# Ledger of designs, part 239: peptides against a protein of PDB entry 6B4J

Target 1, 315 residues: chain A of PDB entry 6B4J
Amino acid sequence: DITMQWYQQLQDASMQCVLTFEGLTNSKDSQAKKIKMDLQKAATIPVSQISTIAGSKLKEIFDKIHSLLSGKPVQSGGRSVSVTLNPQGLDFVQYKLAEKFVKQGEEEVASHHEAAFPIAVVASGIWELHPRVGDLILAHLHKKCPYSVPFYPTFKEGMALEDYQRMLGYQVKDSKVEQQDNFLKRMSGMIRLYAAIIQLRWPYGNRQEIHPHGLNHGWRWLAQILNMEPLSDVTATLLFDFLEVCGNALMKQYQVQFWKMLILIKEDYFPRIEAITSSGQMGSFIRLKQFLEKCLQHKDIPVPKGFLTSSFWRS

## One batch from the design tools (peptide; made by RFdiffusion4, then SolubleMPNN)

Design b1_p27_8_s2 (from b1_p27_8, 13 letters changed)
Fold by OpenDDE base, seed 4:
Structure b1_p27_8_s2 (fold): chain B 315 residues (1-315), chain A 27 residues (1-27)
Amino acid sequence: as target 1 above (315 residues)
Amino acid sequence: SEILKEFEEQAKKLEEEEEKLRKEAEE
């Protein structure tokens, strides 16, 4: 399976990256520990500062991240920090940066859906200039949210239940599995972030260049999801999240083909979702239903709330 | 379904085309 091969390749690359900077992360040397902490802060703090406030501030954040990845010194915590401080510094920063982007999907976007767009446009722009960061973003995303691949992890003989739950994306702490609502919230955030990344381009880059991971991957994702058996609550939730965020962009790009797909979802796939939906899961089902019906009736998918406008970039 | 296969094939073609364009741009 080509999709699973791709998944595994990304996971392997991520693992190799971790091994590469293990010397930095496991060092007992005081200077190495200091460098690690400084680099970690330099990589993650700018991402946490991403907001919907002003385009100018977003540009500053982007420039800071790009400078760091380019080997230039940046100011972090009142100190000058550079990836050149350690031979494994660049690998470490790329990994931690990618991890932080996915974490913002998992946490910030999960709680505030509109936050997907400013985070995604920075991620997309950085990915364009630093492809390895993009691969690591995918690796982190796929590991935390296998539905972003998409694939559904299967229980294997001899597997512990907790391990299976973790493979499905659940957090398990002290033998307690995460509540379903919290799980779906986190998955939603990550899918929304992904859906935003694949459609957004950094406006100050070369727009004539091919998107490093563009809408074709969105089309692929939908096609693969539709070819899979739906999962209870999960499929209805994430399909809605995805279409709400990137449906308008897909409509514009694929036009008639998009509408054929949407009709297929409504007429063929939706009944399959309904068949596995319990009474306690009707919320996600109804939300998807209403969205599909509205879009088909109006022959339009609205621009998602929080989409960055020209006025944002002038601020 | 036949329609799903069509969509999958279309997705694959788009990926191949983008990859081709990317390689050409790097040369």
Scores: peptide ipSAE 0.026, ipTM 0.625, DockQ to the pose 0.793
Fold by OpenDDE base, seed 5:
Structure b1_p27_8_s2 (fold): chain B 315 residues (1-315), chain A 27 residues (1-27)
Amino acid sequence: as target 1 above (315 residues)
Amino acid sequence: SEILKEFEEQAKKLEEEEEKLRKEAEE
C-alpha cells in the first residue's frame, strides 16, 4: 500500500531525526541542557504566539522562525539563540517546531477552529522554505492522528489494549483512556489544521512555486477515506471537519469533479456511515449530512470561518 | 464505483505530477 509506505517513510525519518539529536537531548552536560532548553523555547514559543489578531504580528513570527531555521541568531527569552550552538541544533529545532505546529492543531485549533488558518499559513510558508519541517509535521500529525494519513489502525492479536488505543490516537494515562469527546476534539483540530495547510500559501513568499503539500493531497485524502470502510463516529466527524475547512478550496480547484465526489459521498458513502452509526453518535452524522445537503442545495461551499482576508494582512 | 475509481486515479496522477514538478524544481 503506497499510503502506508508513505506513512512508514515519514515515521522512519522522524525516528531517525530523534536519534540524530539524541546526544543533545540526553546530555548531562549543563551547557548542553541549557542550549537544548533555549532551542526548544526558540522553536516553540513563536508558534504559540500565532494568533488571529494582526497580519503584521504573524509576519514577525514567521520571520523569527525562518531566521532560526536559517541559522541566524534570534532573541528568545532575552537571550540570543542559534541552531549553530550545537551540531544537532537544527535537527532538534526542526523536530520541535514541527511537533509544536501539530500540537497547536490538537490543542488550539481543537478549541478554536478559526485558529487553524493563521497557524496553517505560517506552517505552509515555513514548509515551503524548509521542506524537512514539513515532513516532520506530517510525521507528527500522522502519529497523533492516523486518520490524517488516512488509515484506521487495527487491533492485532496479542496487542495490549492500551497500545492499540494509543495507535488509534487516544491518550492513555495511568491506564485511563481519553474520553471519546476529547479524542474527537483533538483529532478534529489536527484535521482542520491539515486541511488549512494544504490550501494556504504564505503571501510574502514566492507564490509562483508549487505548494509543497497542496490541495492534491486533499483530493488524495478524500479518495482514500472514501475507499475505506467508515469508522464509527470518527469518519463522519473528520470528513465534516475536512470539508468545512477546505471544501471551498477544493470546489474552486476541482469544480465538476469535486461535485461528483460530493454526490458520491451523499449517495454511496452516507449509507455506509449510517450503518455503523449508533444512536449516541448521530450528532456527527447529522452534522455531516446537513452540511452536504446544504452545499448540494446551494451549489456552493462557504468560505470557512476564520479564513484570512486581505484586510488581515494589512493589519 | 466507477466514479470512485476515477477519483482515485485522478488523485494519484495529481500526486505524481506534483512529485515530478518538485523533483524538477530541485534540479
Scores: peptide ipSAE 0.024, ipTM 0.606, DockQ to the pose 0.721; fails the geometry check
Fold by OpenDDE base, seed 3:
Order: C-alpha cells, then sequence, then structure tokens
Structure b1_p27_8_s2 (fold): chain B 315 residues (1-315), chain A 27 residues (1-27)
C-alpha cells in the first residue's frame, strides 16, 4: 500500500529527527538545558500568538519564525535566541515548530474553527520555504490523526488496548480513555487545519511556485476516504469538516469532477454511513446530510467562515 | 462505479508522483 508506505516514511523521518537532537534533549548540562528551553519557546510562542485580528501581525509572526529557521537571531523572552547555539538546534526547532502547528489544530481550531485559516496560511508559507517542517507537520498530524492519511489503525493480536486506543488518536491518561466528544473535537480541529493548509498560500511568497502540499492532496484524501468503509460517527464528522473548509476551493479547482464526486458521496457513500450510524450519532450524520443537500441544491459551496480576504491582509 | 474508478486512478497517479518525488529527494 503506497499510502501506508508514505505514512511510514514520514514517521521514520520524524523518529530520525528526534534521534538527531537527542543530545540536546537529554543533556544534563545547565547551559544545554537553557538553550533547549529558549529554542523551544522561540519555536512555539510565535505560533501561539497567531490570531484572526490583523494580517500585519501574521506577517510579523511569519517573519520571526522564518528568521529563526534561517539561522538568524530572534528575540524571545527578552533574550537573543538562535538555532546556531547548538549543533542540533535547527532539527529541534523544526520538530517543535511542526508539533506546535498540529497542536494548534488539536486545541485552538478544535474550539474555534475560524482559527484554522491564520494558522494554516503561516504553516503553508513556512512549509514552502522549509520543506522539512512540512514533512514534520504531516508526521505529527498523521500520528495524532490517522484519519488525515487516511487509514484506520487495526488491532493486532497481543497489542495492549491502550496502545490501540492511542493509535486511533485517543488520549489515554491514567488508564482512562478520552470521551468520544472530546476525541472528535480534536480530530475535527486537525482535519480542518489540514484542509486549510492544502488550499492556502502565503501572499508574500513566490506564488509562482507550486504549493508544496496542495489541493491535489485534498482530492487524494477524498478518494481514499470513499474507498474505505465508513467508521461510525468519525467518517461523517471528518468528511463534513473537510468539505466545509476546503469544499469551495476543490469546487473551483476541479469543477465538474468535484460535483461528480459530491453526487457520488450523496448517492453511494452516504447510505453506507447511514447504515452504521446509531440514533445517538445522528447529529454528525444530519449535519453532513444538510450540508450536501444544500450544496447540491444551490450548486455552490460557500466560502468557509474565517477565510482570509484581501481586506485582512491590508489590516 | 465508473466515477469511483476514475477517482481511484487519479489517486494512484498522485501517489506515484509523490513516491517519485520522495525517491528523488533521497538521492
Amino acid sequence: as target 1 above (315 residues)
Amino acid sequence: SEILKEFEEQAKKLEEEEEKLRKEAEE
């Protein structure tokens, strides 16, 4: 399976990255610990500052992240911080930055769907300039949300139940599995972030270049989902999330082919979702149904709420 | 469906292109 090979390659690359900066992370030296903390803050704080308020603020954040990744000193916590402070600094920062982007999907986007767009446009722009960060974003995303690949992890004989639950994307703390609603909320946030990344370009970059992970991956994702048996509640939820965020972009890009896919979803795939949907899960099902019916009736997919406009970038 | 087959073929082509790019990056 080519998709699974791709998944594994990204995971392997991520693991190798962790090994490369193990010296920094495991150091008992006080100076190394300080450098680690400073680099971690420099990588993550700018991402946490991303907001929907003004385009100028996003540009400042982007420039700071890019400067850090380029080996330039940046101000963080009142100190000058550079990846050159340690030979493993760049690898560490790239890893932590990618991790933080995915975490913002998991937390911020999960609670505020509109936050997907400003986070995604920064992530996309950084990915364009720093491909390794993009690969690490995918690795983190795939690990936390296997449905973003997509694949459904299978239980293997001899596997601990908790490990299987974690593979499915559940958080397990103190032998307690996460509640289904919280799980779906986090998965939704990550899928929405991904759907935003694949369609957005940083407006101050060289837009003549091909998107490093563009809408073609959205098309692939949909095709793969449709070729898989639906999962109860999960498929209906994430399919809706994905289409709500990037459906308009897919419609514009693929036109007639997109509508053929949407009809296929409604006529062939939707009954399969219905067949596995319990009475307690009708909410996600009904939401998807209403969305599909509305889009097909109007022959249009609305621009998602929170989409960044030209006016945003002038602010 | 014929539509599904078309999407599958497109998906396969995309995967092959991605794999090619990965191999080129490793060389």
Scores: peptide ipSAE 0.022, ipTM 0.547, DockQ to the pose 0.289
Fold by OpenDDE base, seed 2:
Structure b1_p27_8_s2 (fold): chain B 315 residues (1-315), chain A 27 residues (1-27)
Amino acid sequence: as target 1 above (315 residues)
Amino acid sequence: SEILKEFEEQAKKLEEEEEKLRKEAEE
């Protein structure tokens, strides 16, 4: 399975990255600890500052992240910080930055869907300039949300239930599994972020170049999902999230083929979702139904709420 | 369905292209 091979390769690369900066993370030296903290803050704070307020502010954040990744000193917490402060600094920062982008999907986008777009455009722009960060974003995303690959982890003989639950993307703390609603909320945020990344280009970059992880991956994702048996509540939720965020872009790109896919979803795949939907899960099901019916009726997919406009970039 | 087969074929092509690009980037 080529998809699973890709998944595994990304995970292996991520694990290897962790090993490369292990010296920095495990150091007992006070100076090394300080450097680690400074680098971690420098990598993550700018991402936390991403907002829909002004395009100019977003550009400043982007420039700061890019400068840091380029080995230039940046101001963080009143200090001058550079990845050159430690030989493992760049690897560490790339990893933590990628982790933070995914975390913003998991937390911020999960709570505020519109936040997907400013986060995604920065992530896309950074990915274009720093491909390793993009690979690490995918690795973190895939690990937290296997449905972004997509694949459904299977229970193996001898596996602990908690480990299986974690593989499915659930948080398990003190032998208590995360509630389904919270789980789906986090997964939704990550899928929405991903759907935004694959369609957005940083406007101040070389847009003539091919997107490093573009809409073709969205098409692939949909095709793979449709070839899989639906999961109760999960499939209806995430399929809606994905289509709401990137359906308009896919429609524009693939035109007639996209509509054929949408019809297939409505006529063939949707009944399969219905068959596994319980009365307690009707919310996600109905939402997907209404979305599909509306889109097919109007022969249009709306531009998602929060999509960045030209006016945003002039602010 | 015939439509599903078409999408599967397209998905496969995309996966192959992605794999090729990944290998080229690693060289």
Scores: peptide ipSAE 0.024, ipTM 0.550, DockQ to the pose 0.356; fails the geometry check

Design b1_p27_8_s3 (from b1_p27_8, 13 letters changed)
Fold by OpenDDE base, seed 2:
Structure b1_p27_8_s3 (fold): chain B 315 residues (1-315), chain A 27 residues (1-27)
Amino acid sequence: as target 1 above (315 residues)
Amino acid sequence: SEILEEFEKLSKELEEEEARRREEAAR
């Protein structure tokens, strides 16, 4: 399976990255610990500052992240910080930055769906300039949300239930599994972030270049999802999330083929979702149903709420 | 499955359309 091979390659690359900076992370030296903390803050704080407030502020954040990744000194916590402070600094920063982008999907976007767009446009722009960060974003995303690949982890003989639950993306703490609503909320945030990344380009970059991970991956994702048996509540939720965020972009890109796919979803795939939907899960099902019906009736997919406009970039 | 076959068809149609557009743009 080419999809699983790709998944595994990204995970392997991520693991190798961790091994590369292990010396920095495991160092008992006080100076190394200080450098690690400074680099971690420099990598993550700018991402946490991403907001929908002003395009100018977003550009400043982007420039700061890019400068850091380019080996230039940046101000963080009142100190000058550079990846050159340690031989493993760049690898560490790339990893932590990628991890933070995914975490913002998991937390910020999960709670505020419109936050997907400013985070995604920065991530896309950084990915264009720093492909390794993009690969690490995918690796972190795939690990936390296997549905972003997509694949459904399977229970293997001899596997502990908790380990299987973790593979499915659930958080398990003190032998307590995460509640389904919280799980779906986190997965939704990550899928929405991904759906935003694949359609957005940093406006101050070279737009003549091909998107490093563009809408063709969105088409692939849909194809893979539709080729899989639906999962109770999960499929209806994430399919809606994905289409709400990137459906308009897919419609514009793929036109007639997109509409054929949407009809296929409604006529062939939707009944399969219905068949596995319990009375307690009707919320996600109804939401997807209403979305599909509305889109097909109007022959239009609305621009998602929070989409960045020209006015945003002028602020 | 019928769904898979239809998706493959749609994907092929898309690729062909993209190829046509590229050829037209190259003229």
Scores: peptide ipSAE 0.041, ipTM 0.690, DockQ to the pose 0.259
Fold by OpenDDE base, seed 1:
Structure b1_p27_8_s3 (fold): chain B 315 residues (1-315), chain A 27 residues (1-27)
Amino acid sequence: as target 1 above (315 residues)
Amino acid sequence: SEILEEFEKLSKELEEEEARRREEAAR
C-alpha cells in the first residue's frame, strides 16, 4: 500500500530527527538545558502569536520563524537565540516548530475554525522554504490524526485497549479515555488546518514554484476516503470539515471532476455512512447531508469563513 | 512521486466508478 508506505516513511524521518537531537534533549548540563528552553520558546512562541488581526503582524511572525530556521539570531524572551548555539539546534527547532503547528490545529483551530487560515498560510510558506519542516508537520499530523493520511488503525491481538485508543488519536490520561466530542473536535481542527495548508500560498514567496504539498493531496485524500469503509461519526465529521475548508478550492481546480467526486459522495458513499450512523450521532450526519445537498443544489461551494482576503494583507 | 501515482490511480478509479453508475442508471 503506497499510502501506508508514505506514512511509514514520514514517521521514520520524524523518529530519526528525534534521535538526532536526543543529545540536546537529554543533556544534564545547565547550559544545554538553557539553550534547549530558549530554542523551544523561539520556535513555538511566534506560532502562538499568529492571529487574524493584521497581515503585517503575520509577515513579522513569518520573517522571525524563517530567520530562526536560516541560522540567524532572533530575539526571544529578551535574549538573542540562534540554532547555531548547539549542533543539534536546527533539527530540534524544526521538529518543535512542526509540532507546534499541528498543536495549533488540535487546540486553536479546534475551538476557532477561522484560525486555520492564518496558521496554514504561515505553515505553507515555511514549508516552501524549509521542506523538512513540512515533512515533520505531516509526520506529527499523521501520528495525532491517522485520518489525515487517511487510514484506520486496527486492533491487534494482545494490544492494550489504551494503546489502541491512542493509535486512533484519543488522548488517554490516568486510564481515562477522552470523550468522543473532544476527540472529534481535535481531529476536526487538525483536518481543517491540513485542508487550509494544501490550498494556501505565502503571498510574499516565489509564486513561480509549485506548492510543496498542494491541492492534489486534497484530491488524493478524498479518493482514499471513498475507497475506505466509513467509521461511525468520524467519517461524517471529518469529510464535512475537509470539504467546508477546501471544497471551494478543489471545485476551482478540478471543476467537472470535482463535481463527479461530490456526486459519488452523495449517491454512493453517503448511504454507507448512513448505514453505520446511530440515532445519537445524527448531528454530524445531518450537517454533512445539508452541506452536500446545498452545494449540489446551488452548483457551488462557498468560500470558507476566515479565508484571507486582499484587505487582510494590506493591514 | 509515489503520492502522485496513487492520486492518478484513485482518479482513474473514480472515473470508472462514475461510468458504472451511469450505466446502471441507464438500465
Scores: peptide ipSAE 0.035, ipTM 0.622, DockQ to the pose 0.101
Fold by OpenDDE base, seed 5:
Structure b1_p27_8_s3 (fold): chain B 315 residues (1-315), chain A 27 residues (1-27)
Amino acid sequence: as target 1 above (315 residues)
Amino acid sequence: SEILEEFEKLSKELEEEEARRREEAAR
C-alpha cells in the first residue's frame, strides 16, 4: 500500500532524526543541557505565540522561526540562541518545531478551531522554506493522528491493549485511556490544522512556487477516506472537520469534480457511515449530513470561520 | 467497490482537466 509506505517512510525519517540529535538530548554536560533547553525554547515559544490578533505579529513570529532555522541567532528568553551552538542543533530544532506545530493542532486548534489558520499559514510558509520541517510535521501528525494519513491501526496478536490504544491516537496515562470526546477533540484539531496547511500559502513568500503539500493532498486524503471502511464516530467527525476547513478551497480548485465527490459522499458513503453509527454517536453523523446537505442545496461551501483575510494581513 | 470506482473516475477526470489546462497555458 502506497499510503502505508509513505507513512512508514516519514516515521523512519523522524526516528532517524531523533537518533541524530540523541547526543544533544542525552548529554550530561552542563553546557549541552543549557544549549538544548535554549534551542527547545527558541523552537517552541514562537509557535505558542501565534494568534489571530495581527498579521504583523504573525510575520514577526514567522521571521523569527525562519531565522532560527537559517542558522541566524535569535533572541529567546533573553539570550542569543543559534542552531550553530551544537552540531545537532538544527536537527533538534526542526524536530521540536514540527512537534510543536502538531501539538498546537492537538491542543489549541482542538479548543479553538479558528486558531488553525494562523498556525497553518506559518507552518506552510516554514515548510516551503524548510522541507524537512514539513516532513517532520507530517511524521508527528501521522503518529498522533493516524487518520490524517489516513489509515486505521489494527490490533496485532500479542499487542498490549494500551499500545493499541496509543496507536489509535488515544492518550493513555496511568493505565487510563482518555475519554472518547477528548480523543475526538484532539483528532479534530489536528485534522483541521492539516486541512488549513494544505490550502494556505505564506503571503510574503514566492507564490509562484508550487505548494509543498497542497490541495492535491486534500483530494488524496478524501479519496483514501472514501476507499476505507468508515470507523465509528471517527470518520464522520473528521470528514466534517476536514470539509468544513478546506471544502471551500477544494470546491474552488476542483469545481465540478469536487461536487461529484460530495454527491458520492452523500449518496453512497453516508449509508456506510450510518450503518456503523450507534444511537449514541448520531451527533457526528447528523452534523456531517446537515453540512453536506446544506452545501449541496446551496451549491456552495462557506469560507471557514477564522480564515485569514486581507484585513488581517494589514493589521 | 462502486465508491472506489467512481472516485477513481473523478480523479482521472480531474487529472485530465488539469493536464488540458496546463497544455493550454503553455500555448
Scores: peptide ipSAE 0.044, ipTM 0.690, DockQ to the pose 0.266
Fold by OpenDDE base, seed 4:
Structure b1_p27_8_s3 (fold): chain B 315 residues (1-315), chain A 27 residues (1-27)
Amino acid sequence: as target 1 above (315 residues)
Amino acid sequence: SEILEEFEKLSKELEEEEARRREEAAR
């Protein structure tokens, strides 16, 4: 399976990255610990500062992240910080930065869907300039949300139930599995972030270049989802999340082919979702139904709420 | 599945359309 090979390659690359900076992370030296903490803060704090407030502030954040990844010194916590402070500094920062982007999907976007767009445009722009960060974003995303690949982890003989639950993306703490609503909320945030990344380009980059992970991956994702058996509640939730965020962009890009696909979803795939939907899961099902019916009736997919406008970039 | 076959057809049509656009632009 080509999809699983791709998944595994990204996971292997992520694991190799961790091994590369293990010396920095496991060091007992006081100076190394200080450098690690400074680099971690420098990588993660700018991402946490991303907001919908002003395009100028977003540009400043982008420039700071790019400067850090380029080996330039940046100010963080009142200190000058550079990846050159340690031989493993760049690998560590790339990994932690990618992890933080996915975490913002899992936490911030999960709670505030509109936050997907400013986070995604920065991530896309950084990915364009630093492909390794993009690969690591995918690796973190795929690990936390296998549905972003997409694939459904299978229970293997001899596997502990908790391990299987973790593979499915659930958090398990003290032998307590995460509640379904919280799980779906986190998965939704990550899918929404992904759907935003694949359609957004940093406006101050070279626009003639091909998107490093563009809408063709959105098309691929839909194709793969439709080729899989639906999962109760999960498929209806994430399919809605994906289409709400990037459906307009897909419509504009693929035109007639997009509408044929949407009809196929409504007529052929949606009944399969309905067949596995219980009475307690009707909320996600109804939401998807209403969305599909509205879009097909109006022959339009609305621009998602929070989409960055020209006025945002002038602020 | 019928769904997969239809989607593959759509994907092929898309690829052919993209190829035509590239050829026209190269001209």
Scores: peptide ipSAE 0.052, ipTM 0.693, DockQ to the pose 0.275

